# Peptides against a protein of PDB entry 7PB4, part 104

Target 1, 105 residues: chain A of PDB entry 7PB4
Amino acid sequence: KMLNIKEYKEKLLSTLGEFLEDHFPLPDRSVKKKKKNIQESSVNLITLHEMLEILINRLFDVPHDPYVKISDSFWPPYVELLLRNGIALRHPEDPTRIRLEAFHQ
Target 2, 218 residues: chain B of PDB entry 7PB4
Amino acid sequence: DALQMAVGYFEKGPIKASQNKDKTLEKHLKTVENVAWKNGLASEEIDILLNIALSGKFGNAVNTRILKCMIPATVISEDSVVKAVSWLCVGKCSGSTKVLFYRWLVAMFDFIDRKEQINLLYGFFFASLQDDALCPYVCHLLYLLTKKENVKPFRVRKLLDLQAKMGMQPHLQALLSLYKFFAPALISVSLPVRKKIYFKNSENLWKTALLAVKQRNR

## One batch from the design tools (peptide)

Design b1_p29_2_s1 (made by RFdiffusion4, then SolubleMPNN; from b1_p29_2, 11 letters changed)
Fold by OpenDDE base, seed 5:
Structure b1_p29_2_s1 (fold): chain B 105 residues (1-105), chain C 218 residues (1-218), chain A 29 residues (1-29)
Amino acid sequence: as target 1 above (105 residues)
Amino acid sequence: as target 2 above (218 residues)
Amino acid sequence: DKILELLMKNAPELMLRLMVETLVILEAQ
């Protein structure tokens, strides 16, 4: 039974990775915005996969404070996507913090 | 036959309404409505038309009329329902269409052939409780779907928070009572012992049609 | 399998939710 769960989890993680790459890629930075000299702070956006990994890890590593601070690396449309689908929740007092829904609790 | 031609028109027909196309559309829509209310529709016809109504292929008025005549002759395929729910997530449906769909889903629940895959969508339906317009109908749907394995602490917390925000709504109390039945340790709050679970059944648009369907399938 | 394929094609956001929900449940075991 346990072996089957681990294998299933690994398969699910692999499938999720592929699924996210296909359906929820990062916005192509390849739009050569003409170099207007605005120091576009080259904030490296993280993938939706990386966002989910951070949120899942925080949920299990720090269950008493499962909230993650939204950084500039979080693409706002993907934050909104997680929130509107009930995958993530905003902190009630701090809108800059989000957590994964505790589907296991 | 006239019904097959009408279904075929909606499946393959033009997206752009023109004045002459509107008369043809209305003719086919009336054909579907007449057959659906008189005899019900086959599972295959419901599969096609339900997806069309929720895909956003046609305008809201047409989609609403199609959805109102999704009356089965015998059964509705679970696959058709899952496909329909998938369209709710794409955001092309109006709020009124979503409300009507949940009303339809509750009304037709007993005519759906299987529930295994619909039960996998439990979490999606539960998240829709936050929509004030959907909440009464979603509570009724969840009341029909809820199993012991669905009653989790986080869902209990969410229901209690909703009750604190919205007050002691009859539909929410019905769902909470079911949750308490499955998991009494998770709900310490004394719920009023309602002898009768009151969902707003009075507004079932399909009541007469469903009685006729049940009589034909005896 | 067929329904999952359908959801992946027609409702990727719903599929995402189902996958994440399942993953969280499995991680807790």
Scores: peptide ipSAE 0.558, ipTM 0.793, DockQ to the pose 0.651
Fold by OpenDDE base, seed 1:
Structure b1_p29_2_s1 (fold): chain B 105 residues (1-105), chain C 218 residues (1-218), chain A 29 residues (1-29)
Amino acid sequence: as target 1 above (105 residues)
Amino acid sequence: as target 2 above (218 residues)
Amino acid sequence: DKILELLMKNAPELMLRLMVETLVILEAQ
């Protein structure tokens, strides 16, 4: 039973990675639209996969405070994607913090 | 036959820029309506027409008429329902079409051949409770779908929060009563003992047609 | 398999939710 769950989890993680790359890729930085003053914030955006990993880990590692602070590495469209689909929740008092929905609780 | 020609028209779309597009559309729509209400539709015909109604290929009036005549002869394929739900997520259908779909899904629930894949969509349906227009029908659907394994603490909290926001709605009370039945330890709140469960539109648009389907399949 | 492929193609946000919900449930085991 445990082996089957681990194998299924690994398969799901692999499938999720491929799915996220295909359907929710980061915006291609190569579109040099020449408009001057957009501060190309040199901030390295993380993938949606990495964002979900952070949120999942925080949910299980710190269940009493499962919130993650939104950093500049969090692409805003990904944050909104997770929120609108009920995958993540904003902190009620601090909109700069988000948590994963506790689907197991 | 006339039905196959009508289904084929909706599937392939109007080939020729004929001046009589609206007359041809109405003819085929009436053919589908007449057969559906008289005899019901085959599972394959429902698969095709249900996808068309939700894909946004036609206008809202046509989609509404197609969806209203999605009456089975015998069974509806679960695959057709899952495909239909996928179209709801694409956002090309109107809010009224979404409401009608959930009403249809509740009305036709017993005629769906399997429920295993629909049960996997439980979390999606549960999230749709936040839509005030959908909430009464989603509660009814969830009342039909809910198993003990679906009753989790986070869903109980969400239902109680929704009740606090919307008040003690009969459809929410029905669902909460079922949740309390499966998991009494999660719901400390005293629920009013309702002898009769009331869902919105218990007399559905398909009452007469469904009686006829049940009589033919006896 | 065919249904999942359809969901991935036509409803990627729904598929994402289903996958994450399943993953969270599996992590809790």
Scores: peptide ipSAE 0.556, ipTM 0.790, DockQ to the pose 0.721
Fold by OpenDDE base, seed 2:
Structure b1_p29_2_s1 (fold): chain B 105 residues (1-105), chain C 218 residues (1-218), chain A 29 residues (1-29)
Amino acid sequence: as target 1 above (105 residues)
Amino acid sequence: as target 2 above (218 residues)
Amino acid sequence: DKILELLMKNAPELMLRLMVETLVILEAQ
């Protein structure tokens, strides 16, 4: 049975989720609380899956401005991962903004 | 035979106990080189040795020599090429090895048995156009791989941007001309009608060897 | 199947690109 586009998409999303967890997990938060008083603002880092979801949604929801501002929740190694692989692009004038590559256009 | 022993050495790695590791390595490397340049290598031998050359198991000098002797007797398996590309992504090979691999891939393109899976890697190859050292060879590879289905607006934009940055390079012009052939509506720019597509084919390290292979397979 | 498995194992960054590229194409349909 030709998997309809919807079923194939759902399967791909599931596979992507598992793949990202296996190959690109967030660093273990088990950085030992060394006592120093610096309120390391416990910025909750988002998963690579969540980051990609944000980027994909922005690409389709706001096609005229598909850029997302890099927040403190964006783990810098993930940003660099997406950029170096040509999955994302920096805004030409604002390095704090990235977009997904428009692979469909 | 001597070739099987040499391939087995590279596959299994150096046995710890050999006092003269470098002499043994050189002996086996010369065996592979001699057979490859005289007779070509079987698809299975290329499968093993190509992966070894790109895996980072040996030093760059050894990897370069192995890659230079990846001359087929008959065909190269598409699977071997896909595996090789996978190793390029791991980042254990030098920039010079990457350049050599793309040169090899272009030179050996007609000897690869199938192209369907290699075509799935089109986007990866296309992204490598941004590397100035790879760009001429990647353009040639893409010229060989490009189907109508690969010619998309975003890729056209990328090529035009690259041309704006690098100027009207012959290899970029060749690829753009092919894109215009498949999708004339996407490329409004007048391309100079070049009667001859000039890729740097003059420096094919394997030209003589490939002529010899083609003569033996006739 | 074997090639995808190989890519997942040896070239996760390439596999990531392929998956995302495919997903974006599917989202546009």
Scores: peptide ipSAE 0.555, ipTM 0.788, DockQ to the pose 0.672
Fold by OpenDDE base, seed 3:
Structure b1_p29_2_s1 (fold): chain B 105 residues (1-105), chain C 218 residues (1-218), chain A 29 residues (1-29)
Amino acid sequence: as target 1 above (105 residues)
Amino acid sequence: as target 2 above (218 residues)
Amino acid sequence: DKILELLMKNAPELMLRLMVETLVILEAQ
């Protein structure tokens, strides 16, 4: 029974990775650099997969404070995607913090 | 036959040469309506037309009329319902169409051939409780779908939060009572023993048609 | 199966939710 759960989890993670690459890729960095002197904080955007991994890990590692601070590496459309679909929740007092929905609780 | 021509029109779209596109559309729509209300539609016809009504291929008025005549002759395929829910997620349908779909889904629930895949969509339906316009109908749907395994602490919390926001709504109380039945330890609050579960059954647009379907399938 | 493929194609946001919900449930076991 345990072996089947681990194998199924690994298969699901693999399938999720492929699915996210196909359906929710990062925007091409080809947004025309209009050279306005805004210090291009070269913040590398993380994938939706990496974002979900952070949120899942935080949910299980720190169950009493499962919230993650939204960094500049979080692509705003991904945050809104997770919120809109009820996958994530904003902190009630701090809109800069989000958590994964505790589907297991 | 006239019905096959009408379904084919909606599936394939208007043939280029029709000068009077609106008259042709209305003719085919009336054909579908007439057959659906008299005899019901085959599962295959419902599969085609339900997807058309939710895909955004036609205007809201046409989609609404198609959805209102999704009356089965015998059964509705679960696959058709799953496809329909997928279209709701794409967001090409109006809010009124979403409400009508949930009303339809509740009304036709007993005519759906299988429920296994619909039960997998439980979490999606539950998330739709946050929509004030959908909430009464989603509560009714969830009341029909809920099994013991669906009653989780996080869902109880969400229902109680929703009750705190919306007040003691009859449809929400009905769902909470079912949750308490399956998991009494999760709901410490004394729910009023409402003897009559009042879902908005009085507003079933299909009541007469469904009685006729049940009589034909006996 | 065929339904999963349909959801992946037509409702990727719904499929995402289902996958994440399943993953969270599995992680808790």
Scores: peptide ipSAE 0.559, ipTM 0.793, DockQ to the pose 0.670

Design b1_p29_2_s2 (made by RFdiffusion4, then SolubleMPNN; from b1_p29_2, 11 letters changed)
Fold by OpenDDE base, seed 2:
Structure b1_p29_2_s2 (fold): chain B 105 residues (1-105), chain C 218 residues (1-218), chain A 29 residues (1-29)
Amino acid sequence: as target 1 above (105 residues)
Amino acid sequence: as target 2 above (218 residues)
Amino acid sequence: DKILELLFKNAPELTLRLMVETLVILEAQ
């Protein structure tokens, strides 16, 4: 039973990774090169996969404070995607913090 | 067959060259409406037309009319319903179309051949409770779908929070009563023992048509 | 599995939700 759950989890994680790359890729960095003057702080945006990993880990590692601070590495459309689909929730008092929905609780 | 031509028109889309596009559309729409209300539609016809109604291929008025005539002759395929829900997520349908779809889904629930895949969409339907326009119909749908395995603490919290915001709504009370039945330890609140669970069934647009379908299939 | 196949083509956001919900449930076991 445990072996089957681990294998299924690994398969799901792999499938999720591929799915996210195909359907929710980061915007190509190439287009923004032309406008010189704004110090585009080259904030390295993280993938949606990495964002979900952070949120999942925080949910399980720190269950009493499962909130993650939204950094500049969080692409705003991904944050909105997670929120509108009920995958994530904003902190009621701090809109800069989000948590994963506790689907297991 | 006139129905086959009408379904084929909606499936293939409007042929560019017809000067009277609106008259042709109206003719085919009336054909579908007449057959659906008189005889019902085959599962295959519902599969095609339901997807068209929710895809955003046509205007909201047309989509609404198509959806209103999604009356089965016998059964509705679960796959058609799953596909329909998938279109709701794409966001190309109006709020009124979403409401109509949930009303349709509740009305047609007994005619859906299987529920296994629809039950996997439970979490999606539950999230739609936050939409005030959808909430009454989603509660009714969830009342039909809810199994013991769906009754989780986080969902109980969400329902109680929703009740605190909206008040003691009959549809929320019905769903909470079902949740309490499956998981009495999760719901400490005394729910009024309502002997009759009344969802807003009075406004079922399809009531007469569904009675006719049930009579033909007996 | 069959639902995911149906949803992958037309509903990536719904698919994402289902996958994440499933993953969270599995992580808790």
Scores: peptide ipSAE 0.559, ipTM 0.801, DockQ to the pose 0.672
Fold by OpenDDE base, seed 1:
Order: C-alpha cells, then structure tokens, then sequence
Structure b1_p29_2_s2 (fold): chain B 105 residues (1-105), chain C 218 residues (1-218), chain A 29 residues (1-29)
C-alpha cells in the first residue's frame, strides 16, 4: 500500500511538472524588449511549480500558520490563477499573504 | 437518417454560405428536439450535442434548446459529462447555460452510466457553491454525489460559512444534514429535523420525458 | 488517469486544481 502511494505521488508530481511547463509557462523575457521604459524588474520570477512547492511545504510544515508572503518573485497572474481556482486563499487581514487550501483537513 | 444529418450539421457547422442558414438551423434543431422528446437520443448523439451546446459554437438561444433536449434513450456516458464540465471551465457559456446544465445533470443523474470520474470532480462542484445562481442546484448534485470520504472538516467549515452568509436555505440544510449523517462529530450545530428534503424541482423541465425513458428501459 | 486525459485537452485550470487537490491529499497520508 505505501509503495503504491509513493509511486503514485511521484508519478503525479512528474505529470504536474510537465503539465505546468506546457500550460502555464513563464512569459518569455524576450518579447518585453521593445517598450524601453518599463523597468525590467530584475526580479527573477519563479515557476508555478516552485510556487506550488512552497505553498504545499508551508501547509504541512507550519499547519498553524500556513501562509506564505507574496514576494516579487511571484508572478501576479499565477497568484490570481491559484486564487480564482480555489487552490489558494488570501489571508483575511493581510492581502500580501496566501495559503494553499487544506484539501486534506 | 434525418437525425444523423441534423447532428452532423451541428458538429461540422454550416458548410455553405447559404442565404437560408437560419431556416436550415431551425430545421435541424426541430429534428433533434422531435427525436429526443419522442424516443430519446443515443449516448453518442448526446456526447456530440452536449459538447456543442457548451462549447460556445452557437448562440445562447440555440445552446439552450440543444441542452433542453439532451434526453437519453438509455444512458448518458460519464465521459460526456466530464467533457461538458470541462467546457464550463473555459467560460464561453452563459450563466444561464451553466444553471441549465446543473439542472440537467441533476435530472439525468440516474441515467449516467458511471459515477467514478464525476466523483473526482466533487471539489470543483463544491467550489461552485459560492455562485448564488448555481448554489441550489449544486447542493442537489452534491447531495447525490456525497460519500463519507468527501465529508472533510474544511468543507464543513465552508458550508457553515455559506449558511451564515446566505441564511438557512432548504437546499443547503439538506446537504448539511447529509454531511451530519456521514460525520456527526464535524457538525455540532443542531439542524432542524426536516421530514422532507426540499430541492428546487430540477426535473420539472424533463418530467414527462424522464417518465417515458423509465418506461422504455423497464 | 482517464479524467485527467479528458481534462488536459479542454480545461487546464480544472486539471491543475484536481492535480493539486490530489497531491495535497496524498501528502497527508
């Protein structure tokens, strides 16, 4: 039973990674070159995969405060994607903090 | 036959820029309506037409008429329902079409061949409870789908919060009563003992047709 | 598996939700 769950989890993680790369890739930096004046935010954006990993880890590591502070590395469209799909929730008092939905609780 | 030609028209779309597009559309729509209400549709015909109704390929009036005649001869494929739900997520259908779809899904629930994949969509349906227009019909659907494993603390909290916001709605109370049945320890709130579960009569649109389907399959 | 294959084509956001929900449930075991 445990082996089957572990294997299934590993398969799901792999499938999720591939799926996120195909359907939710980061915007190519190359297209923004033409409009000079937008501050090239030197901020390295993280992938949706990395964002989900942070949120999942925080949910399990700190279940009493499962919120993550939104950093400049969080691409705003990904935050909105997670919120509108009910995958993540904003903190009720601090809109700069989000948590993963506790689907297990 | 006339039905195959009608289904093929909706699937392929109008081939020729014929001046009579509206008359041709109406002819084929009436053919589908007539067969569906008289005999029901085959699972394959429902698969095609249900996807068309939710894809946004046609106008809301046409989509509504197609969806209203999604009456099975025998069974509806679960795969057709999953595909239909996928179209709801794309957001090309109107709010009225979404409501009609959930009403249809509740009315036709017993005619769906399998429920395993639909049960995996439980979390999606549960999230749709936040839509005030969908909430009564989603509660009814969830009442039909809910198993003990679906009754989790976070869902109980969400239902109680929804009740606090919307008041003690009959459909929400019915679902909460089912949740309390499966997990009495999660629901400390005293629920009024209702002798009758009252859902909005989703079947009203198809009542006569559903009786005919049940008689043919006996 | 079959449901994901069906959803991959037409509903990437729904697929994402289902995958994450499943993953969270599996992590709790």
Amino acid sequence: as target 1 above (105 residues)
Amino acid sequence: as target 2 above (218 residues)
Amino acid sequence: DKILELLFKNAPELTLRLMVETLVILEAQ
Scores: peptide ipSAE 0.560, ipTM 0.800, DockQ to the pose 0.694
Fold by OpenDDE base, seed 3:
Structure b1_p29_2_s2 (fold): chain B 105 residues (1-105), chain C 218 residues (1-218), chain A 29 residues (1-29)
Amino acid sequence: as target 1 above (105 residues)
Amino acid sequence: as target 2 above (218 residues)
Amino acid sequence: DKILELLFKNAPELTLRLMVETLVILEAQ
C-alpha cells in the first residue's frame, strides 16, 4: 500500500525523533557542580528535535521572516551542527538569528 | 591469491607479529596498485578498499594511494559510493582525500552501476560547493547528476551568490547553464555561451586506466 | 528507505540532513 503523504510524514517524524535521541542526545546534566558561584542560569536546554520543530514551524508560519532568535535554551553544538550541514543559515546581518534552509523553494 | 591477501590485510589490519609493519604494508599496497592499474578491481574489492581509504583507519599517504587505485574491472556498486560519501561526513579523512574522492567520483561516474541513491545525495553534494577546494569537482559532479527536479529556486540563489563571491568560474558557469536549460524562468541572467569544455578533463589521473577499462569491456 | 538505513549507522549528520530536507518538502505539499 502506498503510504499517503500524511502517513509517510508521521512515520518520518517518529523516526526522526528516535534517531535524534539515539545520535544527538543532550549532554547529561551530571557535569559535577564545581561549587563556583556561577549563577546557574537555570535555562533548560531544548532537544535537537524541539529546535528543529521551532525552525520548521517558523519557516512555514512566517515565510517572509523565517528567522528564529538563538536563545540560551539552544545548545551551541546543535546550532553549529545545523549550520555546518547546511540545514540552517545565519542571518546575514544578525548572527544571533538562524533560519531553516528553504528546501521546498 | 596475492590480491586477496592484500585486501584482507587492509580489511583486518596488520597482524601484530609482523616485525616490519611498513614493509608489509608497502608490499600489499603495491599488490593492489599493480592489479588495479593492469586489470582493474572487482566491485567487492572496491567496496572494501574505498571504505578503508575514507574511514581514517590508515594514514593520509596510504589512504591517498588506495583511493588512486580504485579502478574498476567492470562496475562500481552504487552502495560503495553511498558508503564512501557517508565517511566524508564523519570527518576522519583529510581535505586532500575529499578532493581526490570527488575527482575519482567524476572520473568513475559512468562505471557506477546505478544512480538512484546517488541522486538522493544531491543536496549534500550541493552543500559542498561552499568548499573552495571541492567546488570545481562538485560542479562537475552536479553537472552529471542534475535533473529538472533538482533545479530549485533556493539552489539557484546559492549558485548566483557563489558566482558573486568567486566570479565567473567555468565550472560554475557550466552548472548554471544546465540549470538555465532545465528552468529558464529561474535564471534571468544572460550566461555567456562558452563553446569550450567547461571542466578540465586534462586533470583526470585515471584517463589511461579508464581507456583500458573501456577497451576490456567492449 | 535503503539509503536511510545505510546512513543511520555510518553518517548521522548526513542522515539528519536528508530527513530534514525530506520533511520540509513534505510540509510544503
Scores: peptide ipSAE 0.560, ipTM 0.802, DockQ to the pose 0.619
Fold by OpenDDE base, seed 5:
Structure b1_p29_2_s2 (fold): chain B 105 residues (1-105), chain C 218 residues (1-218), chain A 29 residues (1-29)
Amino acid sequence: as target 1 above (105 residues)
Amino acid sequence: as target 2 above (218 residues)
Amino acid sequence: DKILELLFKNAPELTLRLMVETLVILEAQ
């Protein structure tokens, strides 16, 4: 029984990775529109996969404060995607913090 | 057959067609409406037309009319319902179409062949409780769908928070009472023992049609 | 599993939700 759950989890994680790359890729940085003066905000945007990993880990590692601060590495459309689908929640008092929904609780 | 031609038109027909300008569209729509209300539709016809109504292929007026005539002859495929729910997330249908779909889903719930896959969508339906326009119908759907395994502490918290915001609504009370039945330890609040669960059944658009379906399948 | 196959083509956002919900439930076990 446990082996089957672990294998299923690993398969699901792999499938999720591929799915996210196909359906929710980061905007291609290669469109260097020559507009000079926008500071190349050297902020490396993280993938949706990496964002979900951070949120899942925080939910289980710190269950009493499962909120993650939205950094500049969080692509705003991904944050909105997670919120509108009920996957994540904003902190009631601090809109700069989000948590994963505690689907297990 | 006139119905097959009508279904084929909607399947292959023009994108964003306007009902008021297309005599052919109106003819085919009336054909579907007439057959659906008289005899019901086959599961395959519902599969095609239900997806069309929610995909945003046609205008809101057409989609609304199609959805109103999604009356089964016998059964509705669960797969058709799952595919239909998938379109609710894509945002191609209007708010009024979403409301009508949830009303339809509640009305047709007993005619859906199986519920195993629909039950996996429980979390999606539960998230739709936050929409004030959907909330009464979603509560009714969840009342029909809820199993013990769906009653989680986080969902109880959300229902209580919703009750604090909206007040003690009859549809919310019904769902909370069911939750308390499955998990009494999670709900410390005394709920009024209502002998009769009142969902707004009075406005079932399909009441007469469903009675006719039940009579034909006896 | 069957539901994901049905949803993959038509509803990426719903698919994402179902996958994450399932993953969270599995992580808690």
Scores: peptide ipSAE 0.560, ipTM 0.801, DockQ to the pose 0.633

